# Peptides against a protein of PDB entry 7BDX, part 58

Target 1, 212 residues: chain A of PDB entry 7BDX
Amino acid sequence: EMGAAACTLLWGVSSSEEVVKAILGGDKALKFFSITGQTMESFVKSLDGDVQELDSDESQFVFALAGIVTNVAAIACGREFLVNSSRVLLDTILQLLGDLKPGQCTKLKVLMLMSLYNVSINLKGLKYISESPGFIPLLWWLLSDPDAEVCLHVLRLVQSVVLEPEVFSKSASEFRSSLPLQRILAMSKSRNPRLQTAAQELLEDLRTLEHN

## One batch from the design tools (peptide; aimed at target 1 F63)

Design b2_p20_1_s4 (made by RFdiffusion4, then SolubleMPNN; from b2_p20_1, 15 letters changed)
Fold by OpenDDE base, seed 3:
Structure b2_p20_1_s4 (fold): chain B 212 residues (1-212), chain C 212 residues (1-212), chain A 20 residues (1-20)
Amino acid sequence: as target 1 above (212 residues)
Amino acid sequence: as target 1 above (212 residues)
Amino acid sequence: SEEAEEIRKETQELGKELLA
């Protein structure tokens, strides 16, 4: 219980840029984020089927960890730290997103996707993530999720790739060949306005790229 | 391991006033500090004799918790919170300081004493602590500790009482009757300059009160 | 950035929902 509470507080205060700087400026950052990845991985591995103990201390702990990573990645120095010094954590997040089934641990997926999106704000981060083995198949796997928020954040991440020519050009062939166009079109008709907008924007961006 | 790491980070960042405000401004502060006291108590109860697993995750966790309390108490709003909303935690700290033997968990004692000293900066806090049952005997019990840093912080807390007439007057009879004068005199001759100074100052303050 | 702040807010709101 105490661990979850402490981590939750840390998540809350990590919304501050100054707190992120303080975390990263210490000698404990590397160790913390190393253990973070391991902890998240251990949690996901312990999940049997669709059983989600969402209200458990363990779940709360992992959510807080994912939240901390997200908030760190929201800051320029945090992105730099993650991309330069915590690549293993990023690899873990990508792995876990692949290991989770559609509909499984929805909220955790959202946080992890948000963290990756934040990392993608940095060209170096975007390159690293997008060059990860199986990245494109992973995007489509995630886009099959029944949850609108998961899909929204997938689309945001896809958009980050599409809007960066240097990154997109490397993936363009695979991207086009496997694009779940009908799924994205369906999302553009979603009753969820955020998802609808994101899907529409992505479709517009993709159409623009087809004409260039 | 992860819990200790998270709590250690939280301790580090709690040195910031803004972080303290953020912790206290949330709806989780009450719960966190409630659990904090319980966790610290559980740790001390699990100590068998002089066995200290100082390098254990559990020890690190408790040290971090005590550090957080200390940093919170260093801020005016933090002191107000502790005195108004977390009296049970203060009671726990006082209890644990009494339960620990001389030389046992020295670093933890120091942190706990520092937190109480910080609380004592507020007259309301000082009143609350000093009016706790067995407070004066507790001070002398703690002053018997072989560790100079423990003794230093005891002397600082004693000084807080002595320098506040409203508080001291209520305790003056008991204080004078049980004062370990020879012990304090010995401390004034300590090779530790901080302890030496604190003891000398306290002796001067006490002499001043005898003439009034 | 403005985007970063929005993201931080979103994550905090999600956290509140998870802990409710």
Scores: peptide ipSAE 0.059, ipTM 0.818, DockQ to the pose 0.258
OpenDDE base, seeds 1, 2, 4, 5: peptide ipSAE 0.027, 0.029, 0.029, 0.027; ipTM 0.804, 0.810, 0.813, 0.803; seeds 1, 2, 4, 5 fail the geometry check

Design b2_p20_2 (made by RFdiffusion4)
Pose (drawn by RFdiffusion4):
Structure b2_p20_2 (pose): chain A 212 residues (1-212), chain B 210 residues (1-210), chain P 20 residues (1-20)
Amino acid sequence: as target 1 above (212 residues)
Amino acid sequence: EMGAAACTLLWGVSSSEEVVKAILGGDKALKFFSITGQTMESFVKSLDGDVQELDSDESQFVFALAGIVTNVAAIACGREFLVNSSRVLLDTILQLLGDLKPGQCTKLKVLMLMSLYNVSINLKGLKYISESPGFIPLLWWLLSDPDAEVCLHVLRLVQSVVLEPEVFSKSASEFRSSLPLQRILAMSKSRNPRLQTAAQELLEDLRTLE
Amino acid sequence: SLVDELFEETEAMTEEAAEE
């Protein structure tokens, strides 16, 4: 209970750039981010499906962990630190997104997809994520999730890699062969404006790159 | 005069999340949200045989109080703090909406309905408001107001209550059937565009979940 | 007026909170 309360407080104050710089400056953050991925992996493996039932100081603990990772990656030196020091944590995030079934731990998936988008803002972070093993199959599969907030963060991550045609050119062929053009087109007609324009903007960039 | 000027200044700065977080600790020593409800209750009681005066120092004081409550409930930890600590203030807001006759204190009713919408974004806040005494009769009473801006914010609150699970097993199935569907339909053909679109949106949501 | 300006800001804050 005490461990989760401290992680929740750290999640709250981690929204500040001054606090994020202080976390990376203290010589204990490397251990914190290594054991964070182990705790997130342990939490996901412990779930035999079901849902989560807002597990008392268990789910709030991992949510605080993913929330901290997201708030750290939101700061320039935070996403720089993560791609240099905590590349194993990025591997764990990408692995846990594929390991989590559609509709299972939706909040955890959005927090994790938000952190991958933030790390992709760093040039090396974009290279590391896009060059990870089944990255393209993972993207099109996370789009088969019924939750609209998960689909929105997948499209935002896809738009981020698509916005760097140099990195996008390495993962060619499968971007034209396997992309769920129909699902992205359906998302460009959603009554939710943020999801609709995210898919509309991604479609504009996808059609423009195939011709230009 | 001085009290209202300081409250208006606080309403201006309360649009910042950093300021809202700073306000939530101050409620301990000086019961800011406890005495806010008393001041709002005292103001409506003082309008015995009369309606609003406006441009007054007393009118802008309560407007600033309701505006601050709304700007606090607009921040996630603000609406979380209100539903945990300031449930009496939420009771006062819901009570004063029913106590105010139609056409009386229109601006105050809009600001108060905006704060309730914001608190309803929090899961416990939605339960607390929808399970409050006389809540459905209050929605009907507020929709009988001639002012279009008040009707718009009632429809926005009703839309917020209609969306999300609320157990969904006839707990929300009866809430939808008990609404003034005729008045919502009349407001869907309204000559006020913002009101017409809110009633249209709400009607789509009522039909979507039927 | 100032009150109207603050009201618009409060309305914008409510719209931003709804977006979250």

Design b2_p20_2_s1 (made by RFdiffusion4, then SolubleMPNN; from b2_p20_2, 8 letters changed)
Fold by OpenDDE base, seed 3:
Structure b2_p20_2_s1 (fold): chain B 212 residues (1-212), chain C 212 residues (1-212), chain A 20 residues (1-20)
Amino acid sequence: as target 1 above (212 residues)
Amino acid sequence: as target 1 above (212 residues)
Amino acid sequence: SLMDELFAKTEQAAEEAAAR
């Protein structure tokens, strides 16, 4: 209980750039993010057996951790820190996104995707994530999620890849060959306006890349 | 482990006024400080039986909680919040300071005393603390501590009472009758310069009050 | 819920980060 409450407060205050700088300026930042990855991994591994109630203190704790990572990644120095000093955490997030089934832990999945998107604002971060083994299959796996918010954040991450020629050129062949075009087209007709717009924009970006 | 790490980071960032405002501005502040008190109480109660290693994650967690309270009380809005909305936490801190034996949990005791001192900067806070049952006996109990830092913070809190006529007038009789003058005189000769100075200043303040 | 509020704030911060 208290741990989840403290972590939730830390999540809330981490929305501030100054707080992120303070977190990173401490000698404990590396250890904190290392343990964060392990904690998130342990939680996701525990889900396969026990219906851990999503409202559990453990769930809230892990959500808060994912939120902190996301907020840190929202700041330039935070992105740099994650990409340079906490790559194992990024690897863990990618792995956990693969381990989660469609519809499983939707809110956590969204936060993890948001964190990856924020990291992708840094070209070095985008390169790191996109060069991860199984990255493209992972995107399509995640795009099969029934949740519109999950799909939205997947499309945003896909767009980050597509909009960066240096990254996209390396993966363009695999990307084009495996692209779930019918799924993206279906999303472009979604009743969710955010998802609809994101899918339309991505389709436009993809069309532009085919004509070049 | 992770809870203690998160709480330690929250402690570190709570040194900022803006972070304190952010903590207090959230709907969870009341709940957080309520659980904080309970957690600290549970920890202190657990000490009587098991030699919980002072380096345990639990100990670090409780130290961080006490640190957060201290940092919140260092800010004007934080003092106001504690005095108005978290009196139970103040009561808990006073109780725990009484439950701890001389030399037991010295660092925690220092943090708790620091929090009370910070609260005492607010006249309303000082009134609340000083009107607590057994407050004066508690001060003398704490002044029996062999630790110079504990004694220093006790003397600072005593000085806060002595320097406020509206508070001191209510307790002056009990204060004068129970004052461990020999102990304070011994502290005024301490090899610890901070303790020595604090004891000397308090003795001067007390002499000034006897001549009026 | 606070979780929803924190989520929304995190989402907003992510959107602001993307605008940079």
Scores: peptide ipSAE 0.211, ipTM 0.813, DockQ to the pose 0.380
OpenDDE base, seeds 1, 2, 4, 5: peptide ipSAE 0.196, 0.200, 0.210, 0.205; ipTM 0.812, 0.812, 0.814, 0.813; seeds 1, 2 fail the geometry check

Design b2_p20_2_s2 (made by RFdiffusion4, then SolubleMPNN; from b2_p20_2, 7 letters changed)
Fold by OpenDDE base, seed 4:
Structure b2_p20_2_s2 (fold): chain B 212 residues (1-212), chain C 212 residues (1-212), chain A 20 residues (1-20)
Amino acid sequence: as target 1 above (212 residues)
Amino acid sequence: as target 1 above (212 residues)
Amino acid sequence: SLMDELFAKTEENVEKAAEE
């Protein structure tokens, strides 16, 4: 309980750039983000057995950790820190997004995807994420999720890759050969307006790249 | 481990007034400070049995909690919050300071005393603390500690009471009848210059009150 | 819930970061 409460407060205050700078300026940031990845991994591995209630202190704690990572990644210095000094955490987030089944831990997936999207704003971060083994198959796995918010944040991450020619050129052949076009077209007709718009924009961006 | 790391980061960033305001502005502040008191109490109660290594994650966690409370109490709005909405935490801190033996958990005592001193800057806080049952006997118990830093922060808290005539007048008879004058005189001759100065200043303040 | 509020604030930070 107390750990979850402390972590939730840390998440709340980490919405400030000054707080993110203070988190990173301390000698404990490296250890904190290392243990963060391990804690999230342990939680996800525990889900295959006992029905941990989604409202558990443990769920709240892991959710807050993912929120902190996302808020850190929202700031330029935070992105730089994660890509330079916490690559294991990024690898863990990618792994956990792959290990979670469609419809499983939706809120956690959304925060993890938001964190990866934020890291992708930096070209170095985008390169690191997109060059990760199995990244493109992972995107399509995540795009099969029944949750519209998960799919929205996957589409945004895909768009970040597509909009960066230097990154897209390296994966363009694999991307084109495995693109779940029918799924994206179905999302462009979604009743969720955010998902609909994101899918339409991505389809337009992809069409522009086919004509170049 | 992760809880202690998160709490330690929260402690570090709580040195900022803006972070304290953000902690207090959330609906979870009440719950956080309630559980904080319970967690510190559980830790102190656990000390009577097993030699918890002072370097344990649990010790670090409780130390960070006390640090957060101290940083919150350093800010005017934080003092107001603690005195208005977290009185149980103040009562718990007073209780734990009484339950800890001389020389036991010195660093935790220092942070708890710092938090009480910070609360005592506000007249309402000073009134609340000084009107607590057994407050004066508690001060003398704490002043028997062999640690100079504990004694220093006790003397500062005593000085806060002595310098406020409205508060001192209510306890003046008990204070004068139980004052460990010989102990304070011994501290005024301490090799620790901070303790020496604090004891000398308090003796001067007390002399001024005897002549009025 | 407070978790939903914190989530919404985090989402707002993601949008702000995308506009920069």
Scores: peptide ipSAE 0.332, ipTM 0.832, DockQ to the pose 0.379
OpenDDE base, seeds 1, 2, 3, 5: peptide ipSAE 0.329, 0.330, 0.332, 0.330; ipTM 0.831, 0.831, 0.832, 0.831; seeds 2, 3 fail the geometry check

Design b2_p20_2_s3 (made by RFdiffusion4, then SolubleMPNN; from b2_p20_2, 7 letters changed)
Fold by OpenDDE base, seed 4:
Structure b2_p20_2_s3 (fold): chain B 212 residues (1-212), chain C 212 residues (1-212), chain A 20 residues (1-20)
Amino acid sequence: as target 1 above (212 residues)
Amino acid sequence: as target 1 above (212 residues)
Amino acid sequence: SLMDELFAKTEENTRRAAEE
């Protein structure tokens, strides 16, 4: 209980750049993010057994951890730190996103996807995550999610890949061959305006790339 | 483990006024500080049984909690919050300081004493803690500690009481009758310059009050 | 809920990060 409360407060204050700098400036940042990955992994692995209620203290704790990672990744120095010094955490997030089923732990998936998106703002981060084994299949797996927010953040991450020629060129063949075009087209007609816009923009970006 | 790490980071970032404001501005501050008191109490009560190693994750967690309280109390709005909305925590800290034996949990005692000292900077806070049952005996109990830092922070808290006529007048009789003068005199001759100075200043303040 | 508020703030931070 107390751990979840403390972690939730840390999540809240991590929305500040100065707090992110303070988190990272200490010698404990590496250990913290290492244990973060392990804790998140342990939680996700536990879901296949015990239906841990989404509102449990453990769930709240893991959500807060994912929130902290996301907020850290929202800041330039945080992205740099994660990409340089916390790659295991990024690999863990990618793995956990693959381990979760469509519709499972939606809020956690959104936070993890947001963290990856934030990392993708840095070209070095985008390269790292896009070169991860199974990255393209993972994107399509996640895009099968019934949740509009999951799909939105997947589309944004896909867009980050597509908009970077150096990254897209390496995966272009796999990307084009496996692209769930009908799914993205369906999302471009969504009643959710954010999802609709993201899908439409991605489709436009893809069309532009096909003509180049 | 992860809880201790998160709480330690929260402790570190709580040194900022803006972070203290962020901690307090949320609806979770009350719950957090309530659980903080309970957690600290549970820890101290556990010490009479299992020699929990001072370096345990649980110990580190409790130290971080005490550190957060101290940092919050170092800021004006934090003092106001503690004195107005978290009095149970202050009472808990006073109780726990009484429950700990001389030489036991020195670092935790120092943090708790620092928090009380910070609260004592606010006249309302000073009134509240000084009117707590057994406060004067508690000060002398704590001043029997072999640790120079414990004694230093006790002397500083005593000085806060002595320097406020409205507070001192209520306890002056008890204070004068029970004052461990020989102990304070011994501290004024300490090789620790901080302890020496604090004891000397307190002795000077007390002499001034005897002549007034 | 606070979780929703924290989530929304995190989303806003993510949005701002993309605009920088």
Scores: peptide ipSAE 0.358, ipTM 0.842, DockQ to the pose 0.380
OpenDDE base, seeds 1, 2, 3, 5: peptide ipSAE 0.354, 0.354, 0.356, 0.357; ipTM 0.841, 0.841, 0.841, 0.841

Design b2_p20_2_s4 (made by RFdiffusion4, then SolubleMPNN; from b2_p20_2, 7 letters changed)
Fold by OpenDDE base, seed 4:
Structure b2_p20_2_s4 (fold): chain B 212 residues (1-212), chain C 212 residues (1-212), chain A 20 residues (1-20)
Amino acid sequence: as target 1 above (212 residues)
Amino acid sequence: as target 1 above (212 residues)
Amino acid sequence: SLMDELFRKTEENAERAAEE
């Protein structure tokens, strides 16, 4: 209980840039984010057995950790820190997103996807994530999720790749060959306005790339 | 490990007034400080049996919790919160300071004493603490500690009581009858300049009260 | 829930970060 409470408070205050700077300015940031990845991994691995109730202290703790990572990645210095000093955490997030089944741990997936999207705002971060083994298949795996918020954040991450010619050129052949176009087209007709807009924008970006 | 790391980060960032306001502005502050007291109590109760190594994750976690409380109490709104909404935590800190033997958990004692001193800056806080059962005997118990930092913070807390006539008048008879004057005089001759100064100032304040 | 509020704030913060 206490760990989850402390972590939730840390998540709440990490919405501030000054707090993110304070977190990163300390010698403990590296250790914290290393343990964060391990903790998240242990949690996801525990899901295959006992129905850990979604409302467990452990679930809340991991959710808060993912929130902290997302808030850190929202700040330029935080993105730089993650990409330079906590690559293993990014690798762990990518792995965990692959390990989770469609519809499983939706809220956690959303936060992890948000963190990756935030990292993708930095070209170094985008390069790092997009060069990760199995990244393109992972995007399509995640896009098969029934949750609209998961799909929204996947589309945003795909858009980040598509908007960077330097990144897209490296994966363009794989991207074109595996693109779930019918799925994205279906999302462009979604009743969820955010998902609809994101799918439409991505389709426009993809069309522009076919003409260039 | 993760809990201690998160709590330590929260402690570090809680040195900022804005972070303290953010901690308190959330609906979770009450729960957090309630669990804080319980966690600290459980830790101190565990010390009578197994030599929990001072460097355990649990010790670090409790140390960080005490640090957070101290930093919260350093801010006016934090003092108000503790005195109005977390009195049980203050009672717990007073109890734990009584339960710990001289020389035991020195660093934790210092943080707890610092938190009480910070609370004592507020007249409402000072009144609350000083009206706690056994407060005067507790001060003398704590002043028997061989650690100069513990003694320093005790003297500072005593000074806070002495400097407030409205508070001192309620305990003046007990205070005068039980005052370890020889101990304070010995501290005024300490080689520790901070302890020496605090003891000298307190002796001056006490002399002033005898003449008024 | 507070978790939902924190989630929303994190989403808003991420959206702002994308606009900067």
Scores: peptide ipSAE 0.275, ipTM 0.822, DockQ to the pose 0.365
OpenDDE base, seeds 1, 2, 3, 5: peptide ipSAE 0.272, 0.273, 0.278, 0.272; ipTM 0.820, 0.820, 0.822, 0.820; seed 3 fails the geometry check

Design b2_p20_3 (made by RFdiffusion4)
Pose (drawn by RFdiffusion4):
Structure b2_p20_3 (pose): chain A 212 residues (1-212), chain B 210 residues (1-210), chain P 20 residues (1-20)
Amino acid sequence: as target 1 above (212 residues)
Amino acid sequence: EMGAAACTLLWGVSSSEEVVKAILGGDKALKFFSITGQTMESFVKSLDGDVQELDSDESQFVFALAGIVTNVAAIACGREFLVNSSRVLLDTILQLLGDLKPGQCTKLKVLMLMSLYNVSINLKGLKYISESPGFIPLLWWLLSDPDAEVCLHVLRLVQSVVLEPEVFSKSASEFRSSLPLQRILAMSKSRNPRLQTAAQELLEDLRTLE
Amino acid sequence: DPLAEELLAEGLETVAEALE
């Protein structure tokens, strides 16, 4: 209970750039981010499906962990630190997104997809994520999730890699072969404006790159 | 005069999340949200055989109080703090909406309805408002108000209550059937565009979940 | 919300005049 309370407080204060700089400056953050991935992996493996039932100081603990990772990656030196020091944590995030079934732990998937988008803002972070093993199959599969907020953060991540045609050029062929053009087109007609324009903007960029 | 000027200044700065977080600790020593409800209750009671005066120092004081409550509830931890600590203030807001006759204190009713919508974004806040005494009769009463802005914010709150699970097993199935569908339909053909669109949106949501 | 913005603008004008 005490461990989760401290992680929740750290999640709250981690929204500040001044606090994020202080976390990376203290010689204990490396250990914190290594054991964070282990705790997130342990939490996901412990779930035999079901849902989560807002596990008392268990789900709030991992949510605080993913929330901190997201708030750290939201700061320039935070996403820089993560791609240099905590590449194993990025591997764990990408692994746990594929390991989590559609509709299972939706809040954890959004927090994780938000952190991958933030890390992709860093040039090396974009290279590391896009060059990870089944990255493209993972993207199209996360789009098969019924939750609209998960689809929105998948489209924002796809748009981020698509916005750097140099990195996008390495993962050619499968981007044209396996892309769920029909699902992205359906998302460009959603009554939710943020999801609708995200898919509309991604479709504009996808059609423009195939011709230009 | 001085009290209202300081409250208006606080309403201006309360649009910041950093300021809202700073306000939530101050409620301990000086019961800001406890005495806010008393001031709002005292103001409406003082309008015995009369309606609003406006441009007054007293009118802008309560407007600033309701505006601050709204700007606090607009921040995630603000609406979380209100539903945990300031449930009495929420009771006062819901009570004063029913106590205010139609056409009386229109600007105050709109600001109050905006704060309830914001608190309803929080899961416990939605339960607390929807399970409050006389809540459905209050929605009907507020929709009988001639002012379009008040009707718009009632429809926006009703839409917030209609969306999300709320057990869904006839707990929310009966809430939808008990609404003034005729008045919502009349407002769907309204000459006020903002009101017309809110009633249209709400009607789509009522039909979607039927 | 435009009504809330207008109310706040009027209140701030009153505060500016009181300070003057």

Design b2_p20_3_s1 (made by RFdiffusion4, then SolubleMPNN; from b2_p20_3 with E6Q E13A T14R A18L E20A)
Fold by OpenDDE base, seed 3:
Structure b2_p20_3_s1 (fold): chain B 212 residues (1-212), chain C 212 residues (1-212), chain A 20 residues (1-20)
Amino acid sequence: as target 1 above (212 residues)
Amino acid sequence: as target 1 above (212 residues)
Amino acid sequence: DPLAEQLLAEGLARVAELLA
């Protein structure tokens, strides 16, 4: 309980850039984010056995950790820190997104995807993520999720890749050959306005790339 | 481990007034500080049995919690919050300071005493603390500690009481009758300059009160 | 002086942080 409460507060205050700078300016940041990855991994691995109560202290703790990573990645210095000094955490997030089944741990997936999107704002971060083994298959795996928020954040991450020519050119052939076009087209007709717009914009961006 | 790491980071960032405001501005503050008191109490109660490794994650966690309380109490709005909404936590701190033996959990005692001193800056806080059952005996119990830092912070808390006529007048008779004058005089000759100065100043303040 | 005490309290808070 107390750990979840502390981590939840840390998550809340990490919405401030100054707090992110304070976290990163200390000598504890490296260790903290290292253990964060391990903790998130341990949690996800534990889900295959026991029906972990989604409302458990453990779940709340892991959600808060993912939230902290997201907030850190929202800040320029935080992105630099993650990309330069916490690559193992990014690898863990990518791995865990692959390990989770469609519909499983939806809220955690959203937070992890948001963190990856924020990291992708930095070209070095986008390169690192997109060059990860199995990245493109992972995107499509995640896009098969029934949850609209998961799909939305996947589409945003895909868009970040598509909008960066230096990154997209490296995997353009694989991307085009595996693109779940029918799924994206279906999302462009979603009743969820945010999902609809994101899918439509991505389709427009993809069309633009085919003509160039 | 992860809990201690998160709480340590929260402690570090709580040195900022803006972070304290953010913590207190959320809907989680009440619950957090309630559980904080319970956690600290549970820890201290566990010490009577097992040689708790002072370097354990649990110890670090509790130190961080005490540090957070201290940092919150250093800020005006934090003092107001503690005195108005977290009195149980203050009661717990006072209780735990009484439960700990001389030389036991010295670092934790120092942090708890610092938090009480910070709370005492607010007249309402000083009143609340000083009107707690057994407060004066508690001060003398703590002043028997062999640790110079513990004694220093006790003397500072005593000084806060002595310097506030409205508070001191309520317990002046008990205070005078139980004052460990020889102990304070010994501290005024300490090789520790901070302790020496604090004891000397308190003796001067006490002399001033006897002449008025 | 409440201000002096406040500054001292803030200073102590920083010292507490160093104990972490």
Scores: peptide ipSAE 0.037, ipTM 0.786, DockQ to the pose 0.053
OpenDDE base, seeds 1, 2, 4, 5: peptide ipSAE 0.023, 0.032, 0.023, 0.026; ipTM 0.788, 0.783, 0.784, 0.786; seed 5 fails the geometry check

